# Peptides against a protein of PDB entry 9GMZ, part 145

Target 1, 343 residues: chain A of PDB entry 9GMZ
Amino acid sequence: TGFPLELLTRPATERLAYFENYTVAHPRLKEVYEILMRTIAEPAGASFIFVYGASGVGKTTLRLRVEQKLTELALPKLESDRARVPVVGIEAIAPESRYFNWKEYYTRALITLEEPLIDHKFDYGVRGISRDNFGKINVESKVVAPALRRALENALIHRHPDVFFVDEAQHFGKVASGYKLQDQLDCLKSLANMTGILHCLLGTYELLTFRNLSGQLSRRSVDIHFRRYCADSPEDVQAFKSVLLTFQQHLPLAETPNLVDHWEYFYERTLGCIGTLKDWLKRVLSDALDREATTITLKDLQKRALSVAQCQKMFKEIQEGERQLSETEADVQNLRSALGLGA

## One batch from the design tools (peptide; made by RFdiffusion4, then SolubleMPNN)

Design b2_p17_5_s4 (from b2_p17_5, 5 letters changed)
Fold by OpenDDE base, seed 3:
Structure b2_p17_5_s4 (fold): chain B 343 residues (1-343), chain A 17 residues (1-17)
Amino acid sequence: as target 1 above (343 residues)
Amino acid sequence: LAPLPPSLAEIRSALLA
């Protein structure tokens, strides 16, 4: 079963939006989704969840699906608890400056948490934070980061989300030379402790640096590795081909493109990352729709592919992350062996 | 996966209606 055929008569914008909103439920996404949902339901005293994996593996898609599911599960209680926000999710922004902008982070978190349509308006106790006539939060430029933090802490306590998501969380590590990444971790830890809200940080393998720097955070964290598909695994190759087959069926074009026959080229230019694949196909679909094309050709794919140099860079970053994890697993095995525990 | 459930904003809008 493919896309709704009625889309072929719809505007290009609607056809593109269909594909953008379409999510392939591939094995790795399902696995990580189930682990994450269980961990959120039963955090067992954890204050943090780290979800790490390659750039473009699909972490944002995972987050959005979990946010949706948590919202669905909260529906029966939202009628009685109108103050509750079941989940909050933000994306950390890479600072233009060498310093992480906590003021911007707190502002964005507060704006996201305090949706305009919430009936129970919250008083932050902070001058310069207001709501407009539409219920949108406005933060005056004079409001300093410590005041915004207090406002966010109070809002998180009042709204009681099951989890606070921070996507692209590796950007917390982009501190200027001489600033300790530890200070950023201590700030996040303090926010989680003060609010009692579980934090889920999603990011690249650069998040492993966060895990390694704080032995105290590691004791209160759950780690989830969102793996890419590997070409050396026949099962992973088959899963990747199945994703291509699904995407080709869900491209709203008059003629179904044969993506599966080009699976090696897709793998070469995505490194087994399904998010990268989706983004690539989205760009190609947009170009095809702009030209009123009936299908997508290999030439169309090549035009929007990542360069070999980009893929080589991304692959190096992936290999380093995978290596660090493999070493950690070996260290655990060595420790177990040294303790007289079977491997 | 099923189509995306309504956003929290859409749900709240429906509960306030």
Scores: peptide ipSAE 0.055, ipTM 0.706, DockQ to the pose 0.018
Fold by OpenDDE base, seed 2:
Structure b2_p17_5_s4 (fold): chain B 343 residues (1-343), chain A 17 residues (1-17)
Amino acid sequence: as target 1 above (343 residues)
Amino acid sequence: LAPLPPSLAEIRSALLA
């Protein structure tokens, strides 16, 4: 089924919003979604889930879909438990300094955790945390990081989310020393342990550095690799073409553009990353709507494509991440062989 | 695929109505 034809008579903003809100249920997204939902439902003593993959593979889309589903599943309980928050999601910010700002992290987490319409307003027990007239949390500058941590621990315990999402979690790794990185991991581990709340860290392949540094987190973590589509796999190529076909049917334009015939060009400029593809098509759609165009042309695509140099950089980052995973698999096989366990 | 979820705020507003 394509887009609702009534959109063709609607404002450009509504047409663009339709496409922005549209998600293709592609095989890799579905697979990772099912694994993630299962792991959240049955953590089996895990305190962490690591979801890693290329930039633009669709991790944010995955998070949003899981947040949706967890919220829907929680609705019957939210009627009786007005204190509950079913899911919490934050985006980690890259530190401006060599030091991670825990005070800011805890503040942002507290702000995101608080829903103004929750009937039961939690008392954080911390002076300098207040709510505005809209119920939004305000944290005074005098509140120190240890107090904010305790406030967040208490809030997470009180609100009982099924999972705490941290998107762009590779930004925790952007610290100047391995020691500080370990302290960061120990801090996150302690937060998860003290609250009993499952943490899901989503990030690029740089998140693997986080996983590898904490032998203690590895025992209490589930790993989920969100793979891109690979052009050397006929199945992956077919899946990628099917995504293009779906997108062309859901572009709210008078004439359906033929994206599938250009699949190689789309692959070249997205590296098989569906998020990158969607963002590209959003830009092109926006331009087309601004011109009141009836369709999208190859020339329109070319105007908004990532540069070859940018694609080459992204591809190197992907190859390095995929290499690290392959080495880890080889190391496991070597370890098994050395232990006399069959490969 | 379902539309983007209503925000938790929208859900709570609907539950309070």
Scores: peptide ipSAE 0.043, ipTM 0.659, DockQ to the pose 0.017
Fold by OpenDDE base, seed 5:
Structure b2_p17_5_s4 (fold): chain B 343 residues (1-343), chain A 17 residues (1-17)
Amino acid sequence: as target 1 above (343 residues)
Amino acid sequence: LAPLPPSLAEIRSALLA
């Protein structure tokens, strides 16, 4: 099973778009997907889900796949309840300033909730929020963050999504001097509590710092670790090789490139992160299509690889995150032993 | 491995069609 052979006669743009839209259902993605879907269906009084893992592990791909599935499952209900939005997904932006911009966050969330496909325009009860002729929300500059928060609370209650996704959620950790990271987390907790909407925060291992700061969030949060593939695990190496095999079959080129034979080089430059691997292959495919090449070579791969210095930096960040998680697991075992609960 | 389901944008476009 490979790409549709008809793509070889199609424009380079269509060939690239095929690969961009293609997703490998690798074991770690499937596992985390199943856990996340179960947790959304049965939150058991949780207000938050934290999904953390290495940059480029595939968290955005996970989010998009869950959003698709929740939308598909909601379709029969959306016919009867035209006010409902099944899922909301936003990406948190890195603030240009030293502090998280709540006004921008609320504005983006409102824009995402009120996509033009919703027949029934909700009145937010806030002056300076309007819709254009295309149904897009316009927020006047004079509208302050507390008013946008109330508008978002009302919109979330009215639209009643199964989950609210925030990707790149580590950006909430960027607080101005004198502000506490805890205050940002308490603000999110308050939004979840006021609306009754489950929030899922996806991000890097920097989310672990948020998780440890609030003993109250610990009781109402579910943690999901999206692990990379590790070269010291034979099973993980085999899974990584299987991903390479799948990608080589789905590159819309006349000659199937041999990626699997170079698996060690792919591992060295991706650290077992499938998102990083896919992005690398997209760049290489784009270059190959621009040259009207029949295949890709090791030299083509080398031209678009991350530098050794970039990989070393990323690896240090991964090791620190994995260490913090292993310490937490050891602390749980120590706590159980101290409580007289057998290991 | 089965292809993953369509994007939210594709689903919305199909609902409008």
Scores: peptide ipSAE 0.056, ipTM 0.703, DockQ to the pose 0.019; fails the geometry check
Fold by OpenDDE base, seed 1:
Structure b2_p17_5_s4 (fold): chain B 343 residues (1-343), chain A 17 residues (1-17)
Amino acid sequence: as target 1 above (343 residues)
Amino acid sequence: LAPLPPSLAEIRSALLA
């Protein structure tokens, strides 16, 4: 089972779009997806879900798949409850200064939550928030952060999403002082509490530092580690090879490239991160389609690979994150042993 | 996993059509 053969006669744009939209259902993605879906359905008093893992592991793909599924599950109810938004997802922006831009965060959240086609227009009670003739939300620059927060709280309550996703959530932690970092956590906690909406923060291992600063958040949070594939695990190597085989079959080229035979090179340049692998193959496919090539070669792969220096930097960041988690797991185990709960 | 389904906006557009 591979790509539809009819794609070979289609424009390069359609062939590329097919691959871009194609998602390999690899074991780690399935596992994290099931945990996340279960946690959203039954949060058990949790206000937060933290999903952390390496850059390029596939967190955005996970989010999009959950957003899809929550939307599908909500469809029967959306016919009767036209005010409801089943899920909302935003990306947190890196701060340009020592301060997180809450105005931008609240504005983006409001814009994402207030879909133009929603029939039931909500009054935010805030001057300078309006809808254009197309129903798009416009926020005037004069609107201050506290007013935007109240507008977002009201919108979240009214639209009642099953979850609020924040991608790149490590950017909340990129503030100049520990006190300000606590204030950011308190702001997020207050937003979740005031709205009753479950928040899912997805990010790199830098998110762990942010999570660990609030013992209160940790008590009301579910942690999900989205692991990369490790070359020291035979099962992980087999899963990674299976992903390569699947991508090989879903590249819309006349001749199926042999990616699996180069698995070590793919592993070296992706560190076991499937998102990094997909992005690499997408670049290579785009180049091949532009040249009207029948297949991709090792030289084509090498041309678009991450540099060794980039991989070394990314690997150090991964190792530090994995180390911090291993230390935390050991601390939990030591605590359990000390409490007489066993391993 | 199936291809990404239509966005919520695309679904609502189709329901209004």
Scores: peptide ipSAE 0.083, ipTM 0.724, DockQ to the pose 0.017

Design b2_p17_6_s2 (from b2_p17_6, 6 letters changed)
Fold by OpenDDE base, seed 2:
Structure b2_p17_6_s2 (fold): chain B 343 residues (1-343), chain A 17 residues (1-17)
Amino acid sequence: as target 1 above (343 residues)
Amino acid sequence: RVVLSEPVEVDLNALLK
């Protein structure tokens, strides 16, 4: 079990691409994947799914795998329904200005919905939205946000995706002073309600602020906590070591590096976040391939590691998020006790 | 020797099946 040995004779670009495309299916990823797929299949009246966890835990990997699976499952149905798009996934961009740019959001969503190869061309009924000769959507600068919203609503209804993904969704929380975060949430709720399309917001623990601000979202949302591996759990440590072993076997190098013996160092510099680990190994692999090295060393790892100061900052952010979740659980228990419901 | 549990090769293809 490992990478195809033929890769050792292939160009560095192909060797790197293999590792980039390789996904370790670790227990937390599998669990969250199964919950997410089930929730998408049977939303039970939910309009939103929130997937929250540490930066670098692997949320983008989760999204991409779900998008792939939903696309594969839809292929037989797409022959009969040529207007359908099975899934839409976008990344929310941090606004340069203190204001969330809804015009940009709607434009990106429309562009992503409208694959050039889709046979059924939809008329948005909005002047300044056109297709080029390749079928790519072009939105003129004169098109205003309310018109783009209507176009997106119509496109979502017509294309009827099983889910609309928004990655890095914590960026919706960056509102200018005087704007209510609630207004941003109400816009998203309205879009979900008007289209009947399930929305999945993936992001950091800052998404909990969104969940808590809207009692209406909480009633129509499913929460999925994508946890990191914790060093205080023997099971989590074992899972983390297993991930290291798997990556060790799938680094397309002539000599298999010993990653597992350095598990504590890997944990120290990733905080148990597998995405952070993969990105680190990718950088190190790229450096090794550029040097035509047969293996990677501890020095190669150290050169591309996050600094202790970066890890300390990230760890504080994680601890604050984990604390907020634990307080919510305690509040529920206190409420149950106060209602005379047993613990 | 910590017997590392067999890498759960979740066959991405099995997640895709």
Scores: peptide ipSAE 0.014, ipTM 0.472, DockQ to the pose 0.065
Fold by OpenDDE base, seed 1:
Structure b2_p17_6_s2 (fold): chain B 343 residues (1-343), chain A 17 residues (1-17)
Amino acid sequence: as target 1 above (343 residues)
Amino acid sequence: RVVLSEPVEVDLNALLK
């Protein structure tokens, strides 16, 4: 089924919002979604889940869909436990300074935990943290990072989310000169241990550095690789073409564009990353709606495409990440062979 | 023309039901 035809008579803002909110359930997203949902339900003593993959593969879409599902599943329990938050998700910010801003991280996490109008007044035990008359958290500038951490620990214990999501988690790896990445990992590990809350870190292949630095985290972590579609796999090419077919049916335009015939060009400029593809089509749709165009053309696509230089840079980053994973998989196979377990 | 099979599940909201 395509888009609702009534959208053709609606304002450009509503037509664009339809496409923005539309999510293609492509095979890799579905697979990772099922693994992640199962792991959250049965963590088997894990304190961390690592979800890594290329920039623009769809990790934020995955997070938002899991957050939605966990919220829906928790609704019956929230009626009896008014203090509970089913899930919390934040995005880690790239530090402008040489150091990860823990104060900003803790503040954002606290604000996100308290966004639901929860009738239960929680005392954070920290002076300078208050709720306004609308239930919004206010953090005074005088509150220091250790106090914000204690407030977050107390809030996580009180709210008992099934999982704490941190998107763009590779930004924890941006440590200044003289600080160890290990200190950031120990901080996160301590937060998970003190609260008993499962943490899910989503990010680029730079998260593999986190996995490799702490053998103790590796024992208490589940790894999920969110793969892109590969042009050397016939199954992946078919899936990618099916995604293009679905998007062309859900672009709210009077004439359905033929995206599938240009699949190689779409692959060249997205590297098999569906998030990159959706963002590209969103920009092109916005331009078409602004011009009151009946369809989109190859020229419209070319105008909003990533440059070849941008694609080459992103592809090098992907190849390095995929290489590191392949080496890890080979190490596992070598270990199995050395243990007398069949390869 | 490669007849692309319709993706079995196109809307992730349908996966959440």
Scores: peptide ipSAE 0.036, ipTM 0.604, DockQ to the pose 0.090; fails the geometry check
Fold by OpenDDE base, seed 5:
Structure b2_p17_6_s2 (fold): chain B 343 residues (1-343), chain A 17 residues (1-17)
Amino acid sequence: as target 1 above (343 residues)
Amino acid sequence: RVVLSEPVEVDLNALLK
């Protein structure tokens, strides 16, 4: 079923919002969603989940859908436990300096965890943490990182989320030294252990390098690879074409554009990443709506496509990540063979 | 005729139901 036809009589803003809010369920998203939901429900002593994949594969979409589902599932319990927050999700910021700003991280986590709409207000016991008249958390500049950490630990324990999401988690790895990176992992591990809260780190393949530095996290982590679609796989090509077909049916335009016939061009400029595809189509749809166009053309697509140079850079980063994973898989097979377990 | 299988519009909202 396509978009609701009544949208054609609605304002451009509503038509765009429909497409922005529309999520195509595609095989890779569904697979990772099911694994992630199952792992959150039954962590089996895991303290961390790592979700890694190409930029624009759809990790943020995955996170938001999981957050929505966890919230929906928790609603009946939230009536009885007004202190509980079912899920918390933040995006890690790229540090301006060579050092990860833990103070900023803790502040953002606290602000996100302590949304104004929560009835049960928590006293952090930390001077310089307050709520405004709207219940929004304010953290004074004088509050030091160790105090913010304690406040976050107490808040996480009190609110007891099923999972704490950190999107763009590769930014933890931007510390200048490998030693400092290990310290970051140990800090996160300590936070998870002290609170008993499951942490899910979502990021690019740079997150693998971060993950591999912590041999101790290996025993308490679940790894989830969010793969792109590969053009060398007939099944992946078919799935990608099916996504294009779905998007063309859900673009709120008077004439359905033929996206599927241009699948190779879409693949070339997205590298099989559905998030990149959706963002591209959003830009093109916005332009079409601004012009009151009845459809989108190849020329409209070309105007908003990523450059070949951008795609080449992204593809090199993907290839390096996929190579590292393939080497790890080979190492596992070699280890199994060396242990006499057979391949 | 590559019958593009109807994208299972897994209404993620329906998967979420």
Scores: peptide ipSAE 0.007, ipTM 0.468, DockQ to the pose 0.077
Fold by OpenDDE base, seed 3:
Structure b2_p17_6_s2 (fold): chain B 343 residues (1-343), chain A 17 residues (1-17)
Amino acid sequence: as target 1 above (343 residues)
Amino acid sequence: RVVLSEPVEVDLNALLK
C-alpha cells in the first residue's frame, strides 16, 4: 500500500501533484465529516453551522470533501433540475482595509455560484451584472454592495444549494470593534433568512466570538469542533503516528523515509494539525524533487519546518480557543446541575 | 486505511449538458 511506483519515472510536477491530491482519512476528519454531512441533511431548523478549530487542522479539506460528496449525491437530480447547484463554497478574504469588503464577498459568491452553470443564463435583476461571451459573470465597478446582495439572494434562491460554505470565516471578525462584528453577523443572518439557505462558516477559534455575540445565532446554529490531535492522549498519538505512516508510504520517492520515528518532532512543529503536516511535507517533497533526491532526511524537514516562535504563537491561540470551549462546557454542566438535570 | 480522495472538480456544466 503506497504511491504508484510508476511515478518514480514521471516528471517532478506529476509526483508533487500526486501527493498534493492525496488526502489521509484520519479519525478526526472522518468524525467531523460525518457530523457535518448529517447536519446538512437534517439541519433541524438551524440556519448556521460553525466549524471551528486550529489553523491547519484540515477545515478546507473537510469543506472540499463535503462539496464533492454533496455534488455526487445531487447528480441524479441535477439532470432534471438544471437550475440547481448542490453546494457552493467560497473563502472569505482577509480585508486589506480595516473593514470587511462586502462588495468583494458578494461578487465572489455570485461568481462561484454561477461558474458551474455558464450555459444556464440567469437574470440577476441588477444593471451592471452580465455574462461575457464565455458565460463568465462580469460585475461592473459601479454596482454597489446592496445590489450585489440582492443579486446573490436571488441567485441562492434560484440555485437552492443544500449549503453555502464560507471558509476562513474568522475574517468577518477582523473588524476593529465588537459592534461592527454584530453588524456583520446580522448581515449574514439576514442573508440566510432571506434565502432559506443553510450557511456553514469554517474558521479558527476566532469564530467562538460569533457564538458569544449573537444569542439569536446561537439558537439557530450547530457547532462542530474540529479538534487537533493531543499528545497527552495515547489514542491521538497513535492516530497521528498512523497519519505519518500513511504519508510516508505516499511520498513518491525512491527510498521510503522513516517519518514515524520522528513523530515527536512532527508533533512539535504541527501541534497535531494534519493540514500543517501535509503542507510541510509538500514543501519538503518539492525541495527533494528539485534536487532529484531519492529520499528526504531530517535536515530536509528542518529546513522547511515552522520556527519554534511560530509554533509557540499558534499554540497560544489554540490553548485560548480550547480554554474558551472548556469554560463553555463547564457552564453548560453547571446550568444543568442548577436545573436539577443530570450532567 | 481509508483514504479520502481529494475532491475532483466536477464541471457541473458538463453534467448538465
Scores: peptide ipSAE 0.019, ipTM 0.376, DockQ to the pose 0.094

